Peptides against a protein of PDB entry 3J47. Designs and how they scored, part 44

Target 1, 121 residues: chain A of PDB entry 3J47
Amino acid sequence: IRLTNQLKSLKGLQSKLKDVVEYLDKVINKELPINHTILGKLQDVFNLLPNLGTPDDDEIDVENHDRINISNNLQKALTVKTNDELMVIYISNLVRSIIAFDDLIENKIQNKKIQEQRVKD
Target 2, 26 residues: chain B of PDB entry 3J47
Amino acid sequence: NAQYHLLVKQGDGLLTKLQKYGAAVR

## One batch from the design tools (peptide; made by RFdiffusion4, then SolubleMPNN)

Design b2_p15_3_s4 (from b2_p15_3, 10 letters changed)
Fold by OpenDDE base, seed 2:
Structure b2_p15_3_s4 (fold): chain B 121 residues (1-121), chain C 26 residues (1-26), chain A 15 residues (1-15)
Amino acid sequence: as target 1 above (121 residues)
Amino acid sequence: as target 2 above (26 residues)
Amino acid sequence: ALETLKRKEELLELL
């Protein structure tokens, strides 16, 4: 039950993230007007992302273009790291489910042996 | 990407073995 | 790799 709910939640998040990307692409292509409420919520999500480049206050002179590229690279690296962590959690839950099932089967085999012994006595 | 797909494939293989074993113990 | 397997075993003992 827990694994199925986590997988369903992850699929729902993936679908919503895809819808956001598709909306942003339409806004970039000028196919849709900018919705300020959606932009505000996206800005809040980006602000809740660990600050992708606090440059240490001492490098004021990196051209704005290089700062954007560094921020994007850090965001990508953090996204990859988060995906790897989520993958480790998923594999751990899968292995947990396997062991719990193996224990259930061993318990069933033992119970069957006990019943067969009681019928012979 | 390739390592991720390999890990997923190994997990699916284990799940399939588990399902077969659960069916044999029924 | 080996440390990740050990962490999986420890995480299994907690179930």
Scores: peptide ipSAE 0.308, ipTM 0.864, DockQ to the pose 0.059
Fold by OpenDDE base, seed 3:
Structure b2_p15_3_s4 (fold): chain B 121 residues (1-121), chain C 26 residues (1-26), chain A 15 residues (1-15)
Amino acid sequence: as target 1 above (121 residues)
Amino acid sequence: as target 2 above (26 residues)
Amino acid sequence: ALETLKRKEELLELL
């Protein structure tokens, strides 16, 4: 039950992340208008990540182009790092699922052998 | 990106085979 | 543990 729920939750998260990426690609390609609600929720997810660069509020007007590129590169690097971490978790859960499945098969084979022996006695 | 997609694709293939085997053992 | 890993590798190879 717990492992199945975690796998279902992870699969749901992966599907949602895929839908977000596909939406962002369509917005970048100008195939769809920018949905402010989806962008707001993405911004909330990024704001829940430790802001590795809130410069204090007082110098907003002259450095924005290079700072936006650095912030976008840092956000991209953090997104890649988060993706790599999610991959490691996915592989680890896959491995655990295979092991649990092997144990289930072995238990079924043993139970079948025990039943066949009881029918011969 | 490409290695990620390859790994996810291999994992999904593995999960599908695992599900088929689980259905055959039921 | 090691035997379960080996069976997993065999299962992965069969997949």
Scores: peptide ipSAE 0.299, ipTM 0.860, DockQ to the pose 0.040; fails the geometry check
Fold by OpenDDE base, seed 4:
Structure b2_p15_3_s4 (fold): chain B 121 residues (1-121), chain C 26 residues (1-26), chain A 15 residues (1-15)
Amino acid sequence: as target 1 above (121 residues)
Amino acid sequence: as target 2 above (26 residues)
Amino acid sequence: ALETLKRKEELLELL
């Protein structure tokens, strides 16, 4: 039962990672705004990944140990890959926030200059 | 890992500056 | 005004 749940969780994670990659590509291409819900769900998956990689001490046959190690290494590699993708999203959001802020600053400066000109007239 | 954390810290520092100025523009 | 410009310049240097 646990292995089937881990495999299902891995498939779910893989599907979500694929969706995040597709979303990242759309964000890089400026086609879509960043979906905070996808980011939050991905963070939740990462917070759960250490818990999914703990072999609970219940009897698992020696033949599965290599497959479990490969699965855990693959899960760790997928975790690293998704962390890198999340970081790219985070940086992209930061850059967008900075640009939007620079525009707000410039608008405020312009509005202040217009008000100062109107008080001199 | 270390470069990642450095980049995140720089981003957080920038976001904090952004928030401080956004509060001064309000 | 000048302080706002200085903050903008510091922000641009961090980009």
Scores: peptide ipSAE 0.335, ipTM 0.865, DockQ to the pose 0.031
Fold by OpenDDE base, seed 5:
Structure b2_p15_3_s4 (fold): chain B 121 residues (1-121), chain C 26 residues (1-26), chain A 15 residues (1-15)
Amino acid sequence: as target 1 above (121 residues)
Amino acid sequence: as target 2 above (26 residues)
Amino acid sequence: ALETLKRKEELLELL
């Protein structure tokens, strides 16, 4: 039981790490917008969380089952909270990138206007 | 969850528009 | 001139 639960937790972590790596690769390659892939992985983590919390049907005393359920619910709640925080950080970075890009565009438009004025003089 | 997905979708729409604009200005 | 106005209009539509 304890060793099997550790192995299951390790497999879940390995899957999550693999997902993170695949996301980083897709972001580096510009194949996907950063946001959709974070969200997709979040969904994958949430879909895998129920599977991480199923102990095999072997004789677990009722007291251990309640502690495992509480621990899993707390871990789920902490994962959701961490996820929401990471999302807020991500959106904040996205908004900053948009503002910086808008400023870059306005600067390019102004530079073009200055060049056109210099050709008319 | 639903508000999260909506906010994400809005951010992606804005990023796509921004990319199109950057390509048109280049 | 006309291209710069058109690009500005496209930018405003994107915001």
Scores: peptide ipSAE 0.324, ipTM 0.856, DockQ to the pose 0.024

Design b2_p15_4_s1 (from b2_p15_4, 11 letters changed)
Fold by OpenDDE base, seed 1:
Structure b2_p15_4_s1 (fold): chain B 121 residues (1-121), chain C 26 residues (1-26), chain A 15 residues (1-15)
Amino acid sequence: as target 1 above (121 residues)
Amino acid sequence: as target 2 above (26 residues)
Amino acid sequence: SLLDQLLLLEDLLES
């Protein structure tokens, strides 16, 4: 019973992580807008993930050990992939912010130059 | 995790430098 | 808890 519940919880987690990866791919491809609330919650989940990766040292019978190891490896791989995608989105947002700020600075310089010319006339 | 935190720290540092530059041009 | 955060994230993804 306890092992079955753990396996079900792990499968549920894997499915949710897959949905997150799909969302992140759509945001990277500009198919969906970036939602800061979703990104913040993802970061919170990742900060709690180290507590999920402790293999319970419970003596799992040898036949279930291989299936559990495969499931754990797949979940770990999905977690790493999701983390990489989150990182790409973060970098993309930083780059966009930098470009927008650079454009704002250039616009201010141009406006100042126009005002100085009007005072000389 | 460590590489991700390092990248975030570098990005935040760059953003801070950009903010200082914007304030100096203002 | 992690489970609560995952449930909240799922609700946001479905909206």
Scores: peptide ipSAE 0.337, ipTM 0.816, DockQ to the pose 0.069
Fold by OpenDDE base, seed 4:
Structure b2_p15_4_s1 (fold): chain B 121 residues (1-121), chain C 26 residues (1-26), chain A 15 residues (1-15)
Amino acid sequence: as target 1 above (121 residues)
Amino acid sequence: as target 2 above (26 residues)
Amino acid sequence: SLLDQLLLLEDLLES
């Protein structure tokens, strides 16, 4: 039962990761803004991953050892993939923030110049 | 991974510069 | 410039 739940959770995570990748592609293409809800869900999945990889010692039947190792490897691979996706999201957000601040700074500089010109007139 | 960390570091550097410029313009 | 560095960062993301 627990392994099945872990596999289901991993499949769910994989599906969510796919959704995140698709979303990130749209963000990279400037088609959509970053969805913080997707990011939050991805973080939640990441936080749950350590729990998905701990086979409860009590259900280690020898026949499941290979499946457990595969599950752990898959979880690790999914964790790495999730980290990479989170990093892409982070950088994308950083870039957007920088652009927004740059525009804000430029606007403030322009407004200051306009005010200085008005005082000189 | 290393390239990503480098990218993050560059982004942080840009953010820091942006903060300094923002403070100077304010 | 800050903008140039941002563009470089974007290029790095695309790579």
Scores: peptide ipSAE 0.361, ipTM 0.865, DockQ to the pose 0.056
Fold by OpenDDE base, seed 5:
Structure b2_p15_4_s1 (fold): chain B 121 residues (1-121), chain C 26 residues (1-26), chain A 15 residues (1-15)
Amino acid sequence: as target 1 above (121 residues)
Amino acid sequence: as target 2 above (26 residues)
Amino acid sequence: SLLDQLLLLEDLLES
């Protein structure tokens, strides 16, 4: 049961990470805006990861200490990976905002030039 | 971490320049 | 230019 749950969770995480990567690719390509729902779900999955690694209070035989360390290292690695993904999303949104603002400024400049020309005529 | 902070700093710098330009166009 | 800096940031994201 526990191994099956871990496998299912890993598969779910893998699928979600794939979705995040696909989303990030679309963000980089300026095809989609940031989806807060995806971020929220990713955070939820991440917050559930520690619960997957908590040994149930069953008798900690000394042989499981190495497995616990491996699990903690995996959780840490996944934490770092999730943080990197969130960072990429943040930067992508920043870039989009900058581009949009640049376009707005350019449009305003053009409009002012047109208005000045009309007043001189 | 250092690369991340550098990237964020560059983004902030660009944003600041954009804000200044926007203020000058107003 | 601002645009050039944006392009550099995008390249950094892809690296």
Scores: peptide ipSAE 0.354, ipTM 0.860, DockQ to the pose 0.058
Fold by OpenDDE base, seed 2:
Structure b2_p15_4_s1 (fold): chain B 121 residues (1-121), chain C 26 residues (1-26), chain A 15 residues (1-15)
Amino acid sequence: as target 1 above (121 residues)
Amino acid sequence: as target 2 above (26 residues)
Amino acid sequence: SLLDQLLLLEDLLES
């Protein structure tokens, strides 16, 4: 039950993140108007992320493009690392659930054998 | 990627065995 | 055994 809920929550988070990305892509492609309220909330989320040196908006120098690329690469690396860690946790929890189920099955088999012996006696 | 795929494949094999055991106990 | 295979998977995850 707890593991299923955690997986469901993770899937829900993934779906929401996908929706945010799709929204941002539509805004970048000028398919949707810029919603300042949504952007403000996204900015709040990004501000809660560790300061991956986002160069301040002002000087569009070639150095800023490289820094943006480095920042994006670092964000991507952190995202991949987090995804891998969550995957490890998920698989470990699955393994634990399988072990618990195997033990339950073995206990049930033993209980059936005990009942069969009692009926035969 | 290859290690991940191998891990998933092994996990699926274990899950299948577990399902067979569960069906045999019913 | 099934348990041994699970332990091998856990070791693979930790590596």
Scores: peptide ipSAE 0.358, ipTM 0.863, DockQ to the pose 0.049

Design b2_p15_4_s2 (from b2_p15_4, 13 letters changed)
Fold by OpenDDE base, seed 1:
Structure b2_p15_4_s2 (fold): chain B 121 residues (1-121), chain C 26 residues (1-26), chain A 15 residues (1-15)
Amino acid sequence: as target 1 above (121 residues)
Amino acid sequence: as target 2 above (26 residues)
Amino acid sequence: SLLDKLLELEKLKEE
């Protein structure tokens, strides 16, 4: 039962990571805005990762120590990968915000120039 | 890490400038 | 350029 649940959780995590990567690619490609709900769910999954590595106390087999080290290394690698993904999202949002404000500024400048021309006529 | 922090810092600097100019247009 | 627009906005603020 536990191994099946761990495998299911790992598969769920893998699927979610795939969805996150696909979402990130869409965000990078400017196809979608940042969805805070997806980001929040991702953070929640990461906060739950420490709980995925707690075997209940009953089977301390020596084979679990290497698996725990692999799990911890995988968790660390996943955390780093997610931090990198979140970083790319942040930069992408920042760039989008800069572009949007640049366009807003240009529109304001143009509107002011039009008003100044109307006052001179 | 360092390249990331540099990129974030550059982005934050641009955002700050943009916010300053956006406030000036208000 | 973005820089030119920013400079133009700063000028418009001084007016």
Scores: peptide ipSAE 0.252, ipTM 0.832, DockQ to the pose 0.028
Fold by OpenDDE base, seed 5:
Structure b2_p15_4_s2 (fold): chain B 121 residues (1-121), chain C 26 residues (1-26), chain A 15 residues (1-15)
Amino acid sequence: as target 1 above (121 residues)
Amino acid sequence: as target 2 above (26 residues)
Amino acid sequence: SLLDKLLELEKLKEE
């Protein structure tokens, strides 16, 4: 039971890490907008969280079941909190990127206007 | 959750507009 | 605004 739960937790963590790596690769390659992939992975994490918390139906004494449920609920709550914090960081970085891109576009427009003015002179 | 999805959708819409604009300025 | 810039660029593309 304890070893099986540790193995399950490790597999869940491994799946999440794999998802994070795949996201980072897609972001680096500019294949996907950063937002959709993070949301998809958060959804995947949330969908996997219930599956991580199901103990196998073996004879766990009622006292151990309550402690495991409390620990799993706390771990879920901490995971949700961490995800929310990561989301805030992500949105903040997205907004910064948008502002930087807007400034780049404005600079390009200004440069084009300057070139057009030089051709008219 | 719903507020996050809304914020993400808004960010994606803005990013798409910026990409179109950047392509038009190129 | 970003929208105004988009509109201005669309106008420049038609020229």
Scores: peptide ipSAE 0.311, ipTM 0.832, DockQ to the pose 0.029
Fold by OpenDDE base, seed 3:
Structure b2_p15_4_s2 (fold): chain B 121 residues (1-121), chain C 26 residues (1-26), chain A 15 residues (1-15)
Amino acid sequence: as target 1 above (121 residues)
Amino acid sequence: as target 2 above (26 residues)
Amino acid sequence: SLLDKLLELEKLKEE
């Protein structure tokens, strides 16, 4: 039962990671805004990751130590990769927010200039 | 790490300029 | 550029 749940969670994570990558590509291409739902789903996956790595306490045979180390290293590598992806998303959002605010400021300047011209006429 | 910190620093610099500008437009 | 827009607004404030 526990292995099946881990596999299901891993498949869910893989699907979410694929969605994040596809989303990142669309953000890089300026096609779509950042979907907060993807970030929320990714955070949920991270909160579930610690639960994926609990081996049942019952069979610490010495031969499993290498497999546990490999599993922990893989989980750590996946966590680092996902953190890097989240970081890229965050930076992309920050840059987009800066651009949007710049455009807002420009629009305000133009509107003010138009009003000043109308008052002089 | 260093590239990330540089990018964050550049973003903060742009944000600061933008905040000063937003305050100037008010 | 953002810098050019900033400079233009600073000029508009001085007027």
Scores: peptide ipSAE 0.275, ipTM 0.833, DockQ to the pose 0.027; fails the geometry check
Fold by OpenDDE base, seed 2:
Structure b2_p15_4_s2 (fold): chain B 121 residues (1-121), chain C 26 residues (1-26), chain A 15 residues (1-15)
Amino acid sequence: as target 1 above (121 residues)
Amino acid sequence: as target 2 above (26 residues)
Amino acid sequence: SLLDKLLELEKLKEE
């Protein structure tokens, strides 16, 4: 039950993220007008992302374009890292579920052996 | 990517064994 | 092993 609910929640999140990407692509292609409320919520999500580049205060002169590229690369790297961490957590939960089931199997085998021994006595 | 797919494949194999057992225990 | 336990349970079901 718990693992199934987590998998369902993750699939739901993945679907919503896909819908956001599709919406952003349509806005970039000028197929849809910019919705300021959606952009505000996306900005809030990006602001809740750990501030990608506090540039150490000392390098003021990196051209704005290179700063945007560095920020995007760092964001991509953090997204990949977060995906890898979530993957490890998922695998760990799957392994725990398998172990718990193996223990349940062993308990059932032992209980059956005990019942068979009681019938022979 | 390849290591991930291998881990997923191993997990699926274990899940299949688990399902077979759950059916045998019924 | 998990495989051995599965085999043992299958045997116990046939009895």
Scores: peptide ipSAE 0.284, ipTM 0.828, DockQ to the pose 0.030; fails the geometry check

Design b2_p15_4_s3 (from b2_p15_4, 12 letters changed)
Fold by OpenDDE base, seed 1:
Order: C-alpha cells, then sequence, then structure tokens
Structure b2_p15_4_s3 (fold): chain B 121 residues (1-121), chain C 26 residues (1-26), chain A 15 residues (1-15)
C-alpha cells in the first residue's frame, strides 16, 4: 500500500511537471501569460521536495542509500530545471513588458506628432 | 548562472532605456 | 525598432 501510494504520488508529480513544462512552453511561445499562482505553487512543491525524500526511519537497508542518492540527484536536477524554467519565464515576461511599453511609447509619439501637425495647419 | 546573469543584465538595461524613453515621451 | 526609437530620443535629449 505505501509503495503503491509513493509510486502514485511520483507519477502524479511527473504528470504535474509535464503539465508545468507544457505551460512554460506556451508562455515562452507567447500563447499564455504567466500565472503567478501556478509559479508560486511550483516553488512551494520544489521547496517541499527535500522533505518528501525523508525515508521513514524504520527501513535502513543498503538499497535505500542508492535510492536516496538517486532521489537527491533527481531533486537537484528538478531544482535546476525549475530554476531554468523560472528564468525563462522571467525573461519572457520582461521581453513582453518591453515590447508592450515600446508600443505604448510609439503610440504616444505618433499622437504627439499628429497633434503638432494639427497645430501647424 | 553566468548566462542567466547576462540575460538579466540585458533585460535591466532594456528596461532602463525604456523607462527613459517613456519619461521623454510623457 | 525599439533601438532606433531609443537612439532617436537620446538625440532629441542632446539637442
Amino acid sequence: as target 1 above (121 residues)
Amino acid sequence: as target 2 above (26 residues)
Amino acid sequence: SLLDKLLELELLQEA
């Protein structure tokens, strides 16, 4: 029962990570805006991952050390991957904000030029 | 890390230029 | 481009 629940939780996490990657790809491709709530929940999940790998103290078998090392390596890899994904999201939002602000500035300049031309006529 | 900091620095530079531009158009 | 606009504004501030 516990192993089945752990496997189910791991599969659930894997599915959720896949959904996050797909969401991040959509954000990179400008298909969706960044959802801060999703990012916050992801950060919380990653901050809790170190605590999810605590073996219950009752089965110290040598097989657990290799599993702990694999879990720690996976956790590190997931943390790095998440940091990279968050970075890409940040850059994507920054670029979008810059483009939007550039368009706003251009619109204001054009409006000013139109007003100046109307005063000269 | 270094590439990240470079990208952030470039983004901050663009934001600063954009802010100056926005202030000049205001 | 954004860069060209920024350059144009820099030139306008120097004038």
Scores: peptide ipSAE 0.322, ipTM 0.846, DockQ to the pose 0.027; fails the geometry check
Fold by OpenDDE base, seed 5:
Structure b2_p15_4_s3 (fold): chain B 121 residues (1-121), chain C 26 residues (1-26), chain A 15 residues (1-15)
Amino acid sequence: as target 1 above (121 residues)
Amino acid sequence: as target 2 above (26 residues)
Amino acid sequence: SLLDKLLELELLQEA
């Protein structure tokens, strides 16, 4: 039962990471806007990861300590990688917001200039 | 971490400049 | 460009 749940969780995480990478590629290619739902689901996975890595207290076999350390190192490495991906997404959103705001300002300047010309005529 | 904070700071600075420009055009 | 407008605003703030 426990191994099956770990395998299911790992498959779920792998599928989610694949979805994040595919989404990031679409964002880089300007094909899709940033989907906040992917970020929310990723945060949910991270909030659940500490609970998935806690072995139930009972069998302190010395072989489990090395597996726990490997699992913690893998979890830490995955957390760092995901934080980096979230940072890239955040920066991409910020840059898109800046470009959209620049276009809005330019449109406003043009509209104001057209209105001033109409009042002068 | 330091590169991220630098990039966030640069983005915030650019956003602030854009906001000031948008306010001046209004 | 955005950069030209930002430069113009900086010049207006110095005036």
Scores: peptide ipSAE 0.331, ipTM 0.860, DockQ to the pose 0.027; fails the geometry check
Fold by OpenDDE base, seed 3:
Structure b2_p15_4_s3 (fold): chain B 121 residues (1-121), chain C 26 residues (1-26), chain A 15 residues (1-15)
Amino acid sequence: as target 1 above (121 residues)
Amino acid sequence: as target 2 above (26 residues)
Amino acid sequence: SLLDKLLELELLQEA
């Protein structure tokens, strides 16, 4: 239950991120007008992401193309790290579920053997 | 990426076998 | 073991 809910939430987040990317691509291609409300919400999402090197809003001097690339690389590295951690957690939970299921099956087999012995006596 | 996909594929294979086992013990 | 039971079931499904 808990793992399934986390996976569902993650899939929902992934779908929303895909929708955002598709929207941004349509805006870039001038297929849709820029919606300032959507951009504002996107900015809020980016601000809730650990600010890995946006200096405070007052000094976005256009000269730091290199810093933007470093920040994007760090954000990408953290995203990859998070994906790897989630993968390890997923596999660990899968293995735990398999073990628990094996124990349940073994218990069922033992119970069946005990019942068969009781019918033979 | 490739190792991840391989690991997921192995997990799916184990899950499928486990489902078959659960159905046979039912 | 789980593996042995899984193998036994695979053999039973092929028969």
Scores: peptide ipSAE 0.297, ipTM 0.840, DockQ to the pose 0.030; fails the geometry check
Fold by OpenDDE base, seed 4:
Structure b2_p15_4_s3 (fold): chain B 121 residues (1-121), chain C 26 residues (1-26), chain A 15 residues (1-15)
Amino acid sequence: as target 1 above (121 residues)
Amino acid sequence: as target 2 above (26 residues)
Amino acid sequence: SLLDKLLELELLQEA
């Protein structure tokens, strides 16, 4: 039961990770804004990853050592993948912030020009 | 990792330039 | 572009 739940959780995580990648691709392409809910879910998954790979000491059957190593390697791989996705999200947010600041600066310049024209009139 | 740090550095550079521009426009 | 404006400002600061 526990292994099945872990496998189901991993499959769920994999699906969510795919959704995040697809979302990030849309963000990179300026098709969609960053969804903070996806970020929160990804962080939650990351925080749960250490717990997914701790075999409870109670099911140390020797035949599970290879499966435990595979599970730990998979969790490590998922952690790396999650970190890469978080990085892409961070960069996407940074780029959006830069664009927003550029727009603000441009608006400020335009407003200043309008005020200067009003003073000359 | 190195590519990430490079990208972060580029982003920080752009942000700094943007801040300078914002200050000059004030 | 933003980059062009930033470059222009850098040039203005050097002048």
Scores: peptide ipSAE 0.348, ipTM 0.862, DockQ to the pose 0.029; fails the geometry check

